# Peptides against a protein of PDB entry 3HUF: the designs that were tried, part 165

Target 1, 320 residues: chain A of PDB entry 3HUF
Amino acid sequence: MWIIEAEGDILKGKSRILFPGTYIVGRNVSDDSSHIQVISKSISKRHARFTILTPSEKDYFTGGPCEFEVKDLDTKFGTKVNEKVVGQNGDSYKEKDLKIQLGKCPFTINAYWRSMCIQFDNPEMLSQWASNLNLLGIPTGLRDSDATTHFVMNRQAGSSITVGTMYAFLKKTVIIDDSYLQYLSTVKESVIEDASLMPDALECFKNIIKNNDQFPSSPEDCINSLEGFSCAMLNTSSESHHLLELLGLRISTFMSLGDIDKELISKTDFVVLNNAVYDSEKISFPEGIFCLTIEQLWKIIIERNSRELISKEIERLKYA

## One batch from the design tools (peptide; made by RFdiffusion4, then SolubleMPNN)

Design b2_p22_5_s4
Fold by OpenDDE base, seed 2:
Structure b2_p22_5_s4 (fold): chain B 320 residues (1-320), chain A 22 residues (1-22)
Amino acid sequence: as target 1 above (320 residues)
Amino acid sequence: KKKELEELKKKEEELIEEELKK
């Protein structure tokens, strides 16, 4: 999201969130959802127009800012951005930091980008919330992104957490739920005057972890917890692979259970399967190998003695 | 802080007057 602040009393000492939309900036406008009052002698009654675009698909992957357009409204003293005079037709900016000078005002309006990118685990939830979040200047998507700051967990009472949720937790993404998204939708008007009124996602996250026994106390309890073990997995998802890497596992990939030969068994401690393959083929598992699902692995990983538990299961099958 | 603000306002006035003379 874009946040503006200024030195002195130009913005009345307040930080303001600018959502996607158009703003008239000037000395003789009243602060509202489309106007920004700036008081200085050289600032025109209506001085500039700011236009913030909605996020692009690229912004979800890069964490880049919504495009910021500045137009001077044919003022006597002009407008500058980063010490450069704004052109007559206006200029567009993709920098994360903008110093906006209106007229000959000795103070600048400082605009800075606060990155927030929300990943969804479920396409139905994305479809429900994407439009509203984009109108807040928040990029949204389903795919994993290095720019992802928040992850929406679907509240299904009594269901196991998904691989996406497990991975989001281990990569230290802030896990949020639908209650946080509902809260965000109500704050749009209040944060216009004070950017500090933005809801705390970390409080939501702490409450989710505290109230759900499927989470360990910290990602650090699980990261590299299986260092020194080797697994084989079906090449099904990038998230599953990245999850197993974060556990410290050496990973081999295969395309079918028929590809699990004596060589693969000799160098592999256990095989990780998806639920569909595990349920359909459990009667035909190769002899001498421990097979489990990611969900079964997760149940072991969240235990304090995860390494001992895995070792006992491996030994049980080697001596059977 | 008040003195600094007054000096900055005076400087803005000087810059306005210079631009009006051009």
Scores: peptide ipSAE 0.261, ipTM 0.845, DockQ to the pose 0.814
Fold by OpenDDE base, seed 1:
Structure b2_p22_5_s4 (fold): chain B 320 residues (1-320), chain A 22 residues (1-22)
Amino acid sequence: as target 1 above (320 residues)
Amino acid sequence: KKKELEELKKKEEELIEEELKK
């Protein structure tokens, strides 16, 4: 989201969130959802138009800002952005930091981009929320992104957390739920005169973690917890691979259980399977190797003695 | 801070006057 602040009293000492939309900026406008009052002698009654576009698909992957358009409203003293005079037709900016000078005002409006990218685990929830979140200037998507700051967990009561949720947690992404999305939606209707009034996602996250025994206390409890172990990974997602990497595992990838020979068994501590393969092939697992699902692995990883638990299971099956 | 603000406002006035003379 875009946040504006200014030195001195020109913005009344307030920071303001700018959502996608159009804003008239000037001395003789009233602060509302589409107007920004700025008071200085050289600022025109109606001085500039700010237009913030909705996020692009690219912005979800890059964490880049919504495009910021500035147009001077044919003012006597002009408008500058980053010390450059705004052209007659207006100019568009993709920089994360903008210094906007209105007229000869000695104070600049400082616009900065606060990165917020929300990944969804569930496509139905994405379809439900994407439009509203894009109207907040929040990029949304399903695919993993290095720009992801938040991850929406589905509140299916009594279900195990998904691999996507596990991975998001280990990446230190803020896990949020529908309650937080609802809260964000209510904030749009208010003129946020203070950017500090933005809902704290960390409170939502803390509540999710506290109330769900499927989460460890911190990602650090799980990251590299299986360092020194080796696994073979069969028919798993890219997120599953990245999850296992964050656990510190050495990973070998295979197409089928038939690729697991005696040599591989000698070098591999356990095999990680998806649920479908585990359920279908459990009768045909190679002898002398521990096979488990990612969800079963996660249940071990969240325990404080995870290394001991895995070691015991490996030993039990090597001698069986 | 108040003096600095007054000096900056004065500078804005000077810049306005200079631009009006062009």
Scores: peptide ipSAE 0.266, ipTM 0.848, DockQ to the pose 0.916
Fold by OpenDDE base, seed 3:
Structure b2_p22_5_s4 (fold): chain B 320 residues (1-320), chain A 22 residues (1-22)
Amino acid sequence: as target 1 above (320 residues)
Amino acid sequence: KKKELEELKKKEEELIEEELKK
């Protein structure tokens, strides 16, 4: 989201969130959803127009800012952005930091981009919330992204957490739920005058972790917890691979269960399968190797004695 | 801080007056 602040008294010492939309900036406007009052002698009654675009799909993957357009409203003293005079037709900016000088005001309006990108685990929830979140200047998507700051889990009572949720947790993404999204939808008006009133997702996250026994106390409890073990997996998802990598596993990939030969078995402690393959091919599992799902592995890794539990299961099948 | 702010406001006024005389 874009946040503006200014030195001195020109913004009354307050920070403001700018959502996608159009703002008239000037000395003689009243602060509201489309106006920003700035008090200085050289600032015109109506001085500039700020236009913030909705996020693009590219912004979800890059964590880049919503496009920021500045137009001078034919003022006597002009408008500058990053010490450059704004062109007569206006200019568009994709920089994360903008120093906006209105007229001869000795203080600048500092606009900075606070990255917030929300990944959804469920396409139906994305379809429900994407439009509203985009109107807050928040990029949204389903795919894994290095720019992702928040991850929405679906509250299905009694269901196991998904691989996406497991991975989001281990990569230290803030896990949120539908309750936080609902809360975000209500704050738009209250944060106009004070950006500090933006709700902190960390409180929601702490409550999710505290109330769900499927999560460890911290990502650090699981990161590299299986260091020194080796696994094989089907080359099916990047998220599953990255999850196993974060556990500290040495990973081998295969395309079919038929590719699991004696050599691979000799170098592998266990095989990780998706639920569909695990359920359909139980009768055709290679002899002498421990096969499990990611969900079964997760139930082991959240235990304090995960290494001992995995070792016992490996030994049970080698000596059977 | 208050003195610096007053000095900056005075400088803005001087710059305005210079631009009005051109």
Scores: peptide ipSAE 0.260, ipTM 0.844, DockQ to the pose 0.957
Fold by OpenDDE base, seed 5:
Structure b2_p22_5_s4 (fold): chain B 320 residues (1-320), chain A 22 residues (1-22)
Amino acid sequence: as target 1 above (320 residues)
Amino acid sequence: KKKELEELKKKEEELIEEELKK
């Protein structure tokens, strides 16, 4: 989201969130959802127009800011951004930091981008919330992205957490739920006066982790917890691969269970399968190898003695 | 801080006057 602050009293000492939309900036406007009052002698009654675009799809993957357009409203003293005069037709900016000078005002409006990018675990929740979140200047999507800051957990009652949720947890993404999204949707008007009123997701995250026994206390409890072990996996999802890498596993990939030869078995401690393959092929598992699902692996990983548990299962099947 | 603010406001006034004389 864009936040503006100013030196001196020109913004009345307040920080403000700028959501996607159009703002008239000037000396003789009243602060509201579409106006920013700035008081200085050289500032025109209506001085500039700020236009913040909604997030692009690219912004979801890059964590880049919503495009910030500045137009001078044919003022006597002009407008500058980052020491450059704004062009006659207006200019667009993708920089994360903007120093905006209105007229000859000795103080600048400082705009800075606070990165927030929300990944969803399911398309239904994305469909429900994406529009509202985009109107807050928050990029949203389903696919994994290095720019993601928050992850919306799929609330399926009585089911194991998804691989996406597991991976989001291990990569230290803030896991949130629908209650937090609802709260975000209600703050839009209140944060005009004070950007500090933006809700912190960390409390929501702490509550999710505390109230769900499927999570360890921290990602650090799981990261590299299986260092020294080797697994083979079906080449299915990138998230599954990245999850296993974060556990410290040496990973071999295969295309079918038939590709699991004696050589692969000799260097592999266990095989990780998706649920569909596990259920369909359970009778045809290679002899002498421990096969499990990611969800079954996760149940072991969250235990305090995960290494011992894995070792026991490996031994049980090698000597059977 | 108050003196600095007053000097900055005075400088803004001077810059306004210079631009008005053009």
Scores: peptide ipSAE 0.264, ipTM 0.846, DockQ to the pose 0.939

Design b2_p22_6_s1 (from b2_p22_6, 9 letters changed)
Fold by OpenDDE base, seed 4:
Structure b2_p22_6_s1 (fold): chain B 320 residues (1-320), chain A 22 residues (1-22)
Amino acid sequence: as target 1 above (320 residues)
Amino acid sequence: EKELSEEEEKEEIKKAKELIKK
């Protein structure tokens, strides 16, 4: 989200969130959803127009800001952004930090991008919330991205957490739920004058972990917990691969169980399968191979003695 | 009201601060 603040109390000492939309900026406007009052005698009554675009698809993957357009409203002394005069037709900016000078005002408006990108684990929830979140200037998507800051957990009652949720947890993404999204939808009016009123997602995250026994106490309890072990991964997602890497596993990737020869078996401690393959291939597993799903692996990983548990299972199946 | 120059604005701010301190 874009946040503005200013020197010299020209914004009355307030930090303001700028959502996608158009704002008239000037001395003689009243603060509302489309106006920003600036208290300075050096600026015009109506000085500039700010236009913040909704996030692009690219912004979700890059964590880049919503495009910020600035137009001078034919003022006496013009408008500058990052020490450059704004062109007559206006200019667009993708920098994360903007110093906006209105006329010869000695104090600048500082706009900075606070990165917030929400990944969804569920397409239906994305479809439901994406439009509203985009109107808040929040990029949204389904695919894994290094730019993601928040992850919406798929809540199915009685189901294990998804691989996406597991990975989001281990990579220290803030896991949120529908309650937080509902709260975000209400803040648009309340945070106009005070950006500090933005709800903290960390409280939501803490509550999710506390109320779900499928989470360990911290990501650090699981990261590199299986260092020294080797696995073969069959027909899994990129998220599954990254999850296994975060566990400290040496990973070999294969397309089918038929690719597993005696040499590979000798070097592999266990095989990780997706649920569909595990259920279909239960009878066709080569003898002496420990096969499990990511969900089964996760249940072991969250235990305090995960290394001992895995070692026992390896010994049981390799030497049976 | 005419827009002030940077120097004029700095002087006005200085005057305002001096008035608030009295």
Scores: peptide ipSAE 0.031, ipTM 0.654, DockQ to the pose 0.037
Fold by OpenDDE base, seed 2:
Structure b2_p22_6_s1 (fold): chain B 320 residues (1-320), chain A 22 residues (1-22)
Amino acid sequence: as target 1 above (320 residues)
Amino acid sequence: EKELSEEEEKEEIKKAKELIKK
């Protein structure tokens, strides 16, 4: 989201969030959803127009800012952004930091980008919330992104957490639920005048972890917890692969269950399968192969003695 | 390497089952 602040109390000492939309900026406007009052004798009554665009698809992957357009409203002394005069037709900016000078005002409006990018675990939830979040200037998507700051888990009472949720947790993404999204929607107007009124996602995250025994106390309890072990998996899920990497596993990939030969078995401690494969093949696994699902692996990983539990299971199958 | 779709994975499982039954 874009946040503006200024020196010399020209913004009344407040930090303001600029959501996607158009703002008339000047001395003789009243603060509302479309106007920014600036208190300076050196500023025109109506001085500039700011236009914040909605996020692009690219912004979801890069964490880049919503495009910021500035137009001077034919003022006597013009408008500058980052010491450059704004052109007659206006200019667009993708820099994360903007110093906006209105006329001869000695104080600048400083605009800075606060990165917020929300990944969804569920396409139905994305479909429900994407439009509203886009209007907040928040990029959204389903795919993993290095720019992701928040992850929305589906609140299904009594269901196991998904691989996406497990990975988001280990990646140290702030996990949130629909309750936080609802809260964001209610404060949209309140945060216009005071950016500090933005709800704290960390409180939501702490409550999720506290109320769900499927989460360890911290990501650090699980990261590299299986260092020194080797596994094999089907080359079907990038999230699953990245999850296993974060556990410190050496990973071999195969394309078909038919590729699980004696050589692969000799190089791996266990085989990781999806639920559908595991349920269908459990009885047909060759003797001496330890197979488990990611969900079964996760249940072991969240235990304090995870390494000992896995070692015992490997030994049981090698000596059986 | 190209990741398999869920449908491609199901098909490979089916092929593997047919090979083990032989």
Scores: peptide ipSAE 0.017, ipTM 0.333, DockQ to the pose 0.005
Fold by OpenDDE base, seed 1:
Structure b2_p22_6_s1 (fold): chain B 320 residues (1-320), chain A 22 residues (1-22)
Amino acid sequence: as target 1 above (320 residues)
Amino acid sequence: EKELSEEEEKEEIKKAKELIKK
């Protein structure tokens, strides 16, 4: 989201979130969803127009800002952004930090981008929320992104957490739910006067983790917890691969069960399968191969003695 | 109202600060 602050109390000592939309900026406007009052004798009554675009798909992957357009409203002394005069037709900016000077005002409006990118694990939930979140200047998507800051967990009572949720947790993304999304949708007007009123996702996250026994106390409890072990991985998502990497596993990847030879077995402690393959092939696994699903592995790694549990299971199956 | 120059505004701010100190 874009946040603006200003020097010299020209914004009345307040910070403000700018959502996608158009704002008239000047001395003689009243603060609302489309106006920003600036208290200075050096600026015009209506000085500039700010237009913030909705996020692009590219912004979800890059964590880049919503495009910020500035137009001078034919003022005597013009408008500058980052010490450059705004052109007659206006200019667009993709920099994360903008120093906006209105006329000859000795104080500047400082705009900065606070990155917030929400990943969804469920396409149906994305479809429901994407439009509203985009109107808040929040890029959304389904795929993993290095720019992802938040992850939406689907609340199904009694269901196991998904691989996406597991991976999001280990990546130290803030896991949120529908309750937080609902809260975000209601605060749009309240944050106009005070950007600090933006809802804290960390409280939602803490409550999710506290109330769900499928999560360890911290990601650090699981990260590299299986260092020194080796696994083979079959028909898993990229998220599954990255999850296993975060556990500190050495990973060999296969395309089919037929690719599992004696050499591979000798180099691996266990084989990780997706649920469909595990359920279909569990009866046909050769003796001496320890196979499990990611969900079964997760149940082990959240335990305090995960390394001991894995070692015992490997030994049990090698000597069975 | 005529827009003030940077210098004019700095002077006005200075005057305002002096008034608050009194």
Scores: peptide ipSAE 0.028, ipTM 0.605, DockQ to the pose 0.036
Fold by OpenDDE base, seed 3:
Structure b2_p22_6_s1 (fold): chain B 320 residues (1-320), chain A 22 residues (1-22)
Amino acid sequence: as target 1 above (320 residues)
Amino acid sequence: EKELSEEEEKEEIKKAKELIKK
């Protein structure tokens, strides 16, 4: 989201979130959803127009800002952004930091991008929330991205957390739920006056972790916890691969169970399978191969003695 | 009202500060 602040109390000492939309900026406008009052005698009554676009799909993957357009409203001294005069037709900016000078005002408006990119675990939740979040200037998507800051966990009572949720946790993404999204939907008006009224997702995250026994106390408890072990997995899930990498596993990939040869077995401590393959092939596993699902692995990983538990299971199958 | 220059505004701020000190 874009946040503006200014020196010299020209914004009355307040920080303001700018959601996607159009704002008239000037001395003689009243603060509302489409106007930004600036207190300076060196600016025009109506000085500039700011237009913030909705996030693009690219913004979800890059964590880039919503496009920020600035137009001077034919003022005497013009408008500058990052020491450059705004062109007659306006200019668009994708920089995360904008120093906006209105005319000859000795104080600048500083606009900065607070990155928030929300990944959803399922398409249904994305479909429900994406429109509203995009109108807040928040990029949304389903795919893993290095730019993701938040991950929406679907609250299914009694279900195991998904691989996506596990991975989001280990990569230190802030896990949130529908309660936080609902809260975000209510703050749009209040944050016009004070950007600090934006809800802290960390509180939601802390509550999720506290109330769900499927999470360890911290990602650090699990990261590299299986260093020195090796696994094989089906080359079907990028998220699963990344999850196993974060556990410190050496990973070999195969396309089918038929590709598991003696060489692969010799260098592999266990095989990670998806639920469908595990359930279908449970009877046909080659002798001496320890096979488990990611969910089964996760149940071991969250235990303090995960290395001992894994070692015991490996031994149990080698001597069987 | 005519838009002030930076220098003019600095002078106005100075005047305002002097008025508050009186």
Scores: peptide ipSAE 0.029, ipTM 0.621, DockQ to the pose 0.036

